# Peptides against a protein of PDB entry 6MBK, part 231

Target 1, 240 residues: chain A of PDB entry 6MBK
Amino acid sequence: GFEMVNFKEEGFGLRATRDIKAEELFLWVPRKLLMTVESAKNSVLGPLYSQDRILQAMGNIALAFHLLCERASPNSFWQPYIQTLPSEYDTPLYFEEDEVRYLQSTQAIHDVFSQYKNTARQYAYFYKVIQTHPHANKLPLKDSFTYEDYRWAVSSVMTRQNQIPTEDGSRVTLALIPLWDMCNHTNGLITTGYNLEDDRCECVALQDFRAGEQIYIFYGTRSNAEFVIHSGFFFDNNSH

## One batch from the design tools (peptide; made by RFdiffusion4, then SolubleMPNN)

Design b2_p28_3_s1 (from b2_p28_3, 11 letters changed)
Fold by OpenDDE base, seed 2:
Structure b2_p28_3_s1 (fold): chain B 240 residues (1-240), chain A 28 residues (1-28)
Amino acid sequence: as target 1 above (240 residues)
Amino acid sequence: MPLFPIERSVPPARLPLDHEPTWEDIFE
């Protein structure tokens, strides 16, 4: 019902290949397709994860390293997804000197500096870990782990991470959601949820879309860096 | 069964507020 398209202004997005009606379940992504903290633990990163307290404590960093490992793996299942990710981001970690200087006149500078400082410290720490830890030997990052790599991965996760329930629904975890996160935004209501019964992300159409139209969703107003516990809800026409 | 809503900030805030554990928090 949709196809991936590179739109001129918006980059990659989804285009309808048929008419899609409002509230129609047009897109679903099973857990097995998601990049999650759990999939990171089950990857080549797993042994290191099990021995590093920071990876264990910070799911976003675990996802960042998972993303880097998979990017460096030619046969990674997620290669098609990774190839759709931007090479650079409009995040503070990519700010030019003039942008940072502009922000010096604002209170926002403290947040920027904090992010820079933390990211730099994390990189320095993990660079050493990758070079010295026995469980890092099999990581593709062993021979090539630059700050640019880390900055990219952290920014990718920061801009695309989502909160989803664990398999048993007892907790929330972090996930990158392929296909779904290609949808560009429009004003509206949240039309995406996780269905635990079917163990998948489900997205229903915000409005009618005609064949050939770009499919938009409402991403919400909260930052990906904000962790919010969501209450369960039902889609009237997509309840299970 | 209830669906758990999935939200994403779009466009990303220029200055995202990072509420994740800080570097200092990890070493405390």
Scores: peptide ipSAE 0.094, ipTM 0.587, DockQ to the pose 0.249; fails the geometry check
Fold by OpenDDE base, seed 4:
Structure b2_p28_3_s1 (fold): chain B 240 residues (1-240), chain A 28 residues (1-28)
Amino acid sequence: as target 1 above (240 residues)
Amino acid sequence: MPLFPIERSVPPARLPLDHEPTWEDIFE
């Protein structure tokens, strides 16, 4: 009922191929298709994860490394998804000097600088880890781990990470949700959740969509500042 | 596109299901 389309102004998004009614469950993504902290732990990254406190403490970083490892793996199950990801982002980590200067007068500047500093520190730390840790030797990124790689991965995760329940529902974890995360944002209500019984993410239509219309979802109540910091864009129709 | 955390609960579906996404859908 939908297809991926490159919209001129919004980039990639989903377009309805048929009429979709409001509240119709039009999209679901089983856990097995998700990139999660758990899938990271179960990947080639697992041994390193088990011995690195930062990876263990920061699921977003675990996802970032998972993403990098899978990107570097030609036979990765997630290659089709990874290929749909932007090569660059409009997040603060990609800001040019002029863009940073523009934000200098805003309250976001502190967060921007913090993000830069933290990301740089993380990279430096993990560069050393990747070079020296025994469990890093088999990582596909062993000999190719640049700041650009890390920046990309961190930005990918930052913009696309979602909280979902663990398999047993006992806690929350982080996940990238392929295909679903292609939906662009509109104002409305959250219409995506996780169905533990069926072990999948489920998205119901926010409104009626006609065949040929772009399918939008509501990302959540966020300020424009939060969008810039965490999502790398301003939403023109953001009423918040 | 950028995302935020999803809600932990899913609203009840009142209408028919579509299809489960596949990797082929990414290329369509």
Scores: peptide ipSAE 0.043, ipTM 0.495, DockQ to the pose 0.052
Fold by OpenDDE base, seed 3:
Structure b2_p28_3_s1 (fold): chain B 240 residues (1-240), chain A 28 residues (1-28)
Amino acid sequence: as target 1 above (240 residues)
Amino acid sequence: MPLFPIERSVPPARLPLDHEPTWEDIFE
């Protein structure tokens, strides 16, 4: 097994409670535990989703609103997961003036400004939707929807979204994967996949871990900066 | 720390399993 631990330098992570061998299936997360576009559709957000073209077109935004709705719901199944999420992120939306100024000499500045602009426009759009749309009346966001809320949710999804198959395997959808995404990063190989037969995410150990050691996974070959800047805003052609 | 999409594949050979992870395994 494993347990959540607050590590000195890395914050929250997973620690082994027993010896785990390399390639051992030590962690699996059933679909029912995932926050997905489908779970968003099946939530209080569902009626609004069915009538808003942006939510339908952009699964990442649907997840962001799903995350906000669940955060605002004291009885949400995902409260334990949501409480482990950072309150702030090292994303462009949180950059200070000096960081932005430093990027002026790079091509990244264009992407940063675009992200700022797009996020601001999305917020303004959805603020109006939440205030005026009939299906927004039951949302827990009705009386409290700030830019800071939206920035946080967008950044949470931007940094943690994953592609998984739909239940029938016919399409790809977006998911946040609780438990698994608590693992901190190390260099190595991808050791996580989705098992459609058992309908769960499965993670095998990258290496041997002894009891008491932190469990690390390899996130991927891309840089953190590239992922954050370029993967935040995209249209989900598989969502309808 | 950003996460990347997982592969749609079954991991390699499985060793004996303990139990399915729960919220209690993480937060207690």
Scores: peptide ipSAE 0.059, ipTM 0.463, DockQ to the pose 0.040
Fold by OpenDDE base, seed 1:
Structure b2_p28_3_s1 (fold): chain B 240 residues (1-240), chain A 28 residues (1-28)
Amino acid sequence: as target 1 above (240 residues)
Amino acid sequence: MPLFPIERSVPPARLPLDHEPTWEDIFE
């Protein structure tokens, strides 16, 4: 019912291959296909995770390291997904001097600087961990852990992380949702949810899409400032 | 069974400050 397409200006997105009706369940992604904090724990990162309080406390950072480890693993199950991710992002961590200067007159500038500072500090911490911790020696990133790598992984997670329930539904965890996260944003209502009975993410169509049209989803209610900080773009039709 | 809504790109958790790891941190 859909295919991945590289759209001009928007980058990769999903295009309908047939007519899709509003509210039609056109896309679902089982838990086993997700990159989650749990899959990170069960990966080569697991031993280090079990001994590092920051990884344990910060699920988004665990996902970032999980993403880096899997990217560095040629036989990773998630290689097809990782290859669809941008090499760079329009998020503040990638802003040029002129872009930062433009934001100096906005309230977002403080958040941008905070993000830069915190990311750099976290990288410094983990660089030392990777160099000294015994369990880090098994990681494929042991000899290749640059700030650019970390910036990319953090930005990937920041722009794509989702809250989903744990298997028993008792808690929430963080996940990257392959294929689904290729959908670009439009204004509307949340049309994606997690079905615990079938243990999968389910997405219903926000509106009618004709064959050949790009499929959009609504990411959620965000201000333009939040889009810049967390998603790296402005949306013209945003009511905020 | 109710669906748990999924919002794309939740705000990141606050990043921790840099600190020197202790021996306990490394070998715990």
Scores: peptide ipSAE 0.166, ipTM 0.644, DockQ to the pose 0.343; fails the geometry check

Design b2_p28_3_s2 (from b2_p28_3, 11 letters changed)
Fold by OpenDDE base, seed 3:
Structure b2_p28_3_s2 (fold): chain B 240 residues (1-240), chain A 28 residues (1-28)
Amino acid sequence: as target 1 above (240 residues)
Amino acid sequence: MPLFPIEFSIPPSMLPLDHVPTWEDIFE
């Protein structure tokens, strides 16, 4: 019902290959296709994860390293997804001096500086870990872990991480949702949720789309694009 | 409390074209 297309101004997006009606379930992504904290733990990163307190405490950092490890792995299942990700982002970590100066008159400057400082400290910490920890020796990052790599991974996760339920539905975990996150933004209502019965992310069409039209979704409020908590689309099977 | 929090940022696709993001654009 859709195809991935590179749109000139918007980058990669989804285009309808047939007419899609409003509220039609046109896109679903099974858990097995997601990059999650659990998949990170089950990857080559697993041994290091089990020994590093920060990776254990911060699922977003675990996802960042998972993304880096998979990017560095030619045979990674997620290579097609990773190749669709931007090489650079319009996040604060990529701001030029003039952009930072513009924000200096706003309260945002404190958050920007905090993000810079935190990211730099994280990089310094994990650089040392990767260089010294025995479980890091098998990581594809062992001989190639730069600040630029980390900045990219952090920014990728920052802009694309979503909360989804664990497999048993008892807790919330973090995930990158391939294919779904390729939909570009439009104004509207959140139309994505997680179906625990089928163990998949589900997206219904915000409006009618004709064959050949780009499919847009609403990411939610700009400040809190947390997928499950802020979308209200927790298809909790508990509505029985 | 997270040891090293990573703050949310708006995806590039949501940012106005040819516009320097304001406080509202980035964080609200």
Scores: peptide ipSAE 0.054, ipTM 0.457, DockQ to the pose 0.058
Fold by OpenDDE base, seed 4:
Structure b2_p28_3_s2 (fold): chain B 240 residues (1-240), chain A 28 residues (1-28)
Amino acid sequence: as target 1 above (240 residues)
Amino acid sequence: MPLFPIEFSIPPSMLPLDHVPTWEDIFE
């Protein structure tokens, strides 16, 4: 009922191929297709994850390294998904000097600087880990781990990470949700949830969509500052 | 069972504070 389309102004998104009614379940993604902290643990990253306290403590960083490892793996199951990800982002880590200067007049500047500092220090730490840790020798990024790689991965996770329940429903974990995360944002209500019985993400239509229309979802209630810091854009019609 | 709601891309406020390695962690 939908297709991936590159829209001129909004980039990649989903377009309806038929009429979709409001509240219709039009998209679902089984757990096995998700990139999760658990899939990271079960990947080539697993041995390093098991011995690095930061990876264990920071699921978002674990996902970032999972992305990098899978991107560097030509036979990765997630190659089709990774290829749909932007090469660059409008997030603070990609801001030019003029953009940072503009933000100096806003309340977001301290968070931007903190993000720069934290990301740089994390990179320095993990660069050392990748160079020295025995379990890092098996990683495809061993000889090619740049700040640009880390910046990209962190930004990818920052803009796309979601909380989902663990398989047993006892805890929450972090996940990237392929295909679903291509939906662009509009004002509305949350229409996506995780179905534990069927072990899948489920998305229902926010409104009626006609064939040929772009399918939008509501990302959540956020301030403009949060949108800039988290997603790199302002949403003018944020009536929440 | 009710669906576990999924908010697209968790805001930083909902995440644990990023661990910032110490200089000792980096250079030891």
Scores: peptide ipSAE 0.151, ipTM 0.708, DockQ to the pose 0.333; fails the geometry check
Fold by OpenDDE base, seed 5:
Structure b2_p28_3_s2 (fold): chain B 240 residues (1-240), chain A 28 residues (1-28)
Amino acid sequence: as target 1 above (240 residues)
Amino acid sequence: MPLFPIEFSIPPSMLPLDHVPTWEDIFE
């Protein structure tokens, strides 16, 4: 019912291949297709994860390293997904000097600088870990872990991370949701949820979409500052 | 059927605070 398309202004998105009615379940993604903290733990990263307190404490960083490990693995199940991810982002970690100066007069500037500082220090820490920790030897990124790699992975996770329930529904975990996260944003209501019975993410159509139309979802209520910092864009019709 | 809502790109307020490694963590 949909296809991946590179739209001129919005980049990659989903386009309807048939008419989709409002509230129609048009997209679902089983847990096994998700990149989660659990899949990270079950990957080559698992041994290091079990030994590193920061990876354990910060699921988003665990996802970032999971993403890097899978990217560096030619036979990774998630290669098709990873290839759809931007190579660069419009998030603060990629800002040029002029862009930072533009934000200097905004409330976001403190968060931008904090993000820079935190990311840099995290990189320095994990660079050491990767170079010295015995469980890092199996990581495909062992000999190639640059700040650019880390910046990319962190930005990918920052812009795409989602909360989903664990399989037993007892707690929440973090996930990247392939295919679904290609949907671009529009104003509306959240139309995606996790179905524990079927163990999958389910997305229903926000509105009627005709064949050939781009399928949009509502990401959630965000300020423009939050869009810039965490999504890398402004939403013109953002009422928040 | 109840669904757990999924918000795209979770706001930082819903996540653990970013840990900043100490200099000891980095160099010791």
Scores: peptide ipSAE 0.157, ipTM 0.719, DockQ to the pose 0.326
Fold by OpenDDE base, seed 2:
Structure b2_p28_3_s2 (fold): chain B 240 residues (1-240), chain A 28 residues (1-28)
Amino acid sequence: as target 1 above (240 residues)
Amino acid sequence: MPLFPIEFSIPPSMLPLDHVPTWEDIFE
C-alpha cells in the first residue's frame, strides 16, 4: 500500500501505492522489528548495559549505543532500517556557529547550549567506558567511537524515539519504529498507537490518500522551537 | 483493545532527565 520515496525538500517519506481511506490501518510494525531498550539489552550491548548506570538510567542513550552497535555490524537485522537514516541532521548538535548565533535571539538557545554541554560530557564519559570497561571489548565500535558517531546516534534517537508499552504493558519503554518513522509531518491528530494484543505499532490514515500521494502523519503538538531542537525543522503550518 | 497512543519523537517533557557525568566519572 505504500513505498519509500525521496521527496524534494522533505527527504525520504512514504508514498501511497493505492488509494488509502481515512482511518484505514495501512501500516503496522511488530515489536520484533523495533529497536528498543529491551533489544539493546538483548544485544551485544547487554553486558555493558547491565554494568553502566547511565545506560540503565537513560533509555535514549541505550538506544543510541544500540544504533551504533548495529550500524557497525554488517549482518545486523536492522541494517536496512539504519541505511534509511540520514547520515547527518539539521538538529542543534550539527549547527554551525552562525546558526547558533542566530538562535541567541530565541528561547531555544539555552536548550541548545545545554544539549551541547551534556552531549559532550556524555561522549567523554562513554569514550572512557568504551576504552576501559571489560564488557566494552566485544562491542563492534570498540576501535571506532568518535564524537561524530555519538552525535549522529544521539540525534537519530532524538528525532525518532517513541514511547511504547513494555510487552506486559506494565511500563513504558523507548523505541525506534522502522518504516513508520519515515512518515513526514502534517497537522492533524495522532493516528498511531500500540496494540498490545497483537504486539505491534498500528498507524491509521489521517485522511484519504490517493495513489501517488505522500502519506503524512501528525507527530504531535510541538512548538517550532521543539521542532528545531528535536526534529531539526520548522513546520510552516504549525499552530504554535 | 485500546491502543497506546504514539507520538512521533516524544516531547522533551516525556524524556528522562538527562544525566550529566561528573568530572570524576570522566577522569577518575
Scores: peptide ipSAE 0.168, ipTM 0.726, DockQ to the pose 0.319

Design b2_p28_3_s3 (from b2_p28_3, 12 letters changed)
Fold by OpenDDE base, seed 1:
Structure b2_p28_3_s3 (fold): chain B 240 residues (1-240), chain A 28 residues (1-28)
Amino acid sequence: as target 1 above (240 residues)
Amino acid sequence: MPLFPIEQSVPPSELPLEHEPTWEDIFE
């Protein structure tokens, strides 16, 4: 029903291969394909997660470290997805000095400074953890953990994280949703939900799309990354 | 349950630092 395409202005996105009607379920992603806090706990990061209060308290940071660990693992299940992620982002952490100076005259500067300081503090904390904690010795990050790595992972999660239900539906957790997050943004309503019975993320079409048209979805207030480097991955279970 | 993106949570300001971060630390 869709294919990955490199559009001239929007970069990588999804294009309809057939006519899709509004409200039609055209895309679904099973939980097993998602990068979640739970998958982080079940990864090489698990032992460290179980002993670090910040990783336990902040699911977004857990996802960031999960993303870094998987990126550093050549045989990671998520390599095809990770290769689609931008190498840099239009987030405050990537602002140039001149841009930040320009923003000093605006009300946004406080948030920018806060994000810089908080991210730097997190990095310093986790750098020490990685160097000293016994369970960090097996992490692929042990010998290479830079601020650049960390700001990339944090920015990736910040721009792409979603709330989804836990398996039992009793609470919410955080997830990166491969394939789905390749859709570029348009104005409208959120048309993505989670089907607990089938344990999958489901996306219905926001509007009618004709064959050959780009498929857009509404992310809400989330900023979409403008520059996406994609490896052309597709999961068999999501092939349409 | 509807899926929705969320903003990054801000960590506690009490995280240990060896030194106060500077702009040089960020813009390397």
Scores: peptide ipSAE 0.020, ipTM 0.507, DockQ to the pose 0.183
Fold by OpenDDE base, seed 3:
Structure b2_p28_3_s3 (fold): chain B 240 residues (1-240), chain A 28 residues (1-28)
Amino acid sequence: as target 1 above (240 residues)
Amino acid sequence: MPLFPIEQSVPPSELPLEHEPTWEDIFE
């Protein structure tokens, strides 16, 4: 094993409770624990999802609303996971005025402004949907949907979403991977994959870890772009 | 056949497995 620990500088992470060897399968997360577009469809959000074209077209937004609905549900299965998520992020949506001003001289400013504008427009759209759509009446966020809520959810998904196979392996879908995404980052190689036979995400140790040491993984290359999917998996483009 | 195989020197079936992680394992 491992255990969750709050590390002073890094926040929540995983600590080894025993010696773990390099390449050892120390962590696996079955599909039933994942927050996916499919679990969103099967949740209280399902009826609205079935009638909103944006939710249907943008799996990341579906995950964001799924996250908000589950956060607002005291009996949600994912409450323990949600409570480990940061309250704020280092994404452009959280940049201070001075940070934005500094970026004005760079090409990155266009992307930052685009993200602000798009997120604001999405919020305005969904605010209206939540207020007026019949299937939104039963959502736990019906009377408490703020821009701050939406910003948080979008940022959570943006920084943590992964591509995984569907149950039948015919296509890819989006998922948040509890437990696994609690590992803090280090330089190295991706050591995570999805085992379709056992229907689980699997993570092998990047290196030897002794009992009491923090377990680190390599997240891979991630972008701050709003709609970029961050992969924690070995993505073999050739595996069709 | 996994879509995203993990490259490792020992096959997964031969790796020592304790138990499937649960919320209790993390939040003890």
Scores: peptide ipSAE 0.022, ipTM 0.375, DockQ to the pose 0.051
Fold by OpenDDE base, seed 2:
Structure b2_p28_3_s3 (fold): chain B 240 residues (1-240), chain A 28 residues (1-28)
Amino acid sequence: as target 1 above (240 residues)
Amino acid sequence: MPLFPIEQSVPPSELPLEHEPTWEDIFE
């Protein structure tokens, strides 16, 4: 019902290959396709994860390193997804020094500085960890871990991470959702939920789309979008 | 300009760093 297309100015997006009606379930992504904290734990990163308190405490960082490890792995299952990700972002971590200095006159400066300081500290910490920790030896990024790499991964996660339920539904975890996150943003209601019975992320159409039209969805807040409970959900994602 | 904050579960001050990050560390 859809195809990946590189749209002008918007980058990659989804285009309808047939008419899609409002409220139609047109896209679903099973858990096995998601990049999650759990998949990070089950990857080559697992041994290090199990011994590093920061990775354990900060799921977003775990996802960032998971993304870096998979990017550095030619045979990674997620290569097709990773190849669709931007190489750089229009986020504060990519601002030039002069742009940041200009922001000193704005209310955003505190958050920008905090983000920079946090990211720099994290990089410095993990650079040392990667160089010295025994379980880092098997990581494909062992000899290639730059601030640029970390900045990219953190920014990728920051802009694309989502809260989904754990397999048993008892807790929430963080996930990158391939295919789904290719949909570009429009105003409206969140029409995405997680179906625990089928163990998949489900997206229904916000409006009618004709064949050949780009499919848009409402992300809500891009950073750490919530899929468990949200006042703007179109449907009950657990009522199937 | 869009701002995407990083949620922090562990304060940066708890990380073992030799010095406070500087702009040189970020932009050079």
Scores: peptide ipSAE 0.023, ipTM 0.532, DockQ to the pose 0.071; fails the geometry check
Fold by OpenDDE base, seed 5:
Parts: structure tokens; sequence; C-alpha cells
Structure b2_p28_3_s3 (fold): chain B 240 residues (1-240), chain A 28 residues (1-28)
């Protein structure tokens, strides 16, 4: 019902190949396709994860390293997804010095500087870890781990991380959701939830889309997309 | 894609750094 298209101004997005009705389940992504903290633990990163307190404590960083490891792996299952990710972002981490200086008169400057410092400190820490920790030897990024790499991964996760339930529904974990996150943003309501019975993310159409139209979703107003885990969707005809 | 910057906080005590982050670390 949809296809991936590179739109000139918006980058990659999804276009309807048929008419899609509002509240129609048009997109679902099984857990096995997601990049999650759990998949990170089950990857080549697993041994290091089990030994590093920061990776364990910060799921977003775990996802960032998972993303970097998979990017550096030619045979990664997620290569098709990774290739769709932007090479650069509009995040503060990519601001030029002049742009940062411009913000000095704004209330945002403190947050920007904090993000810069934190990210740089994280990089410095993990650079040392990767160089010295025995379990880092198997990481494909061991010989090439730059701040640019880390900045990219952190920014990718920052802009795309989502909260989903664990398989048993007992906890919330973080995930990157391939295909789904290709939908560009529009104003509206969250129309994505997680179906625990089928163990998949489910997205219903925010509105009617005609064949040939770009499919938009609402990401919300926060960094993380929070799916409906327990209460169902916000639409009468769309509940868990 | 919308931009929602988030703060990534790690306690300094958990980050054994050899040096403080510099401007070069951020922009290189």
Amino acid sequence: as target 1 above (240 residues)
Amino acid sequence: MPLFPIEQSVPPSELPLEHEPTWEDIFE
C-alpha cells in the first residue's frame, strides 16, 4: 500500500500506492525488524554491554553503538534501513561555531552547551573503552571510531528513538523502527501503537491518503515517540 | 523529520576522562 520515495525537500518518505482510509492499519513492523536495546545486547555489542555501566544505564547510547556497529557491518540485517538515514542532522550537535554563538543571546544556549559537553564527554569515555576494553576487540568500529561517527549515531537515535514495550509488556524499552520512521511529520495525533499479541508496531492512517500522496504521521511534540502501550489508540475504531 | 533536542546526561564521576572536552572535540 506504500512505497519509499525520496522527496526533494523532505528526504525519504512513504508514498501511498493505493487509497488508504483514515484509521486503516496500513503499516506494521514486527519486533524482529526493530533495532532495540535488546537487539544491541544480542549483537556483537553484547559482551561490552554486559560490562559497561553506561551502556546499561543509557539505552539511547546503547542504541547509538548498536547503530554504529551495524553500520560498520556490511552483512548487517539493518543495512537497508541504515542507508536511508540522513548523513547529517539539524541537531545542535551539527551547529557551526557561528550558529552556536548566535544562540548565546537565547535561552537555548545552556541546553546546547550541555548537550555538546555531554556528547563530547561520552565520546571521550567510549573512545577509551573501545581502545582498551577486551570485549571491544570484536567491534567493527574499533579501528574507526571518530567523534563524527558518534555524533551521527547519537543524533540518529535522538531523532528516531521510540518507546515500545518489552515482549512481555512488563517494561518499556527503546527502539528504532525501520520503515515506520520514514514517514514524515505532520500535525495530528499519535496513530501508532504496539500490538503485544502480534508483537509488532502498528500504524493507522491519520487521515485519508490517496494513491500517490505522501503518507504523514504525527511524531508528537517530544524527542521520543511514545506509543500507546496499554490504553489503545486515540481513535474510536482503533484500539489495542 | 522534526527536531527535538534532548539532553544526554552522564554523571561526571562515571566518565573517567583524560581531559576536558574541547571545542575541537565538538567540531571535528
Scores: peptide ipSAE 0.021, ipTM 0.550, DockQ to the pose 0.072

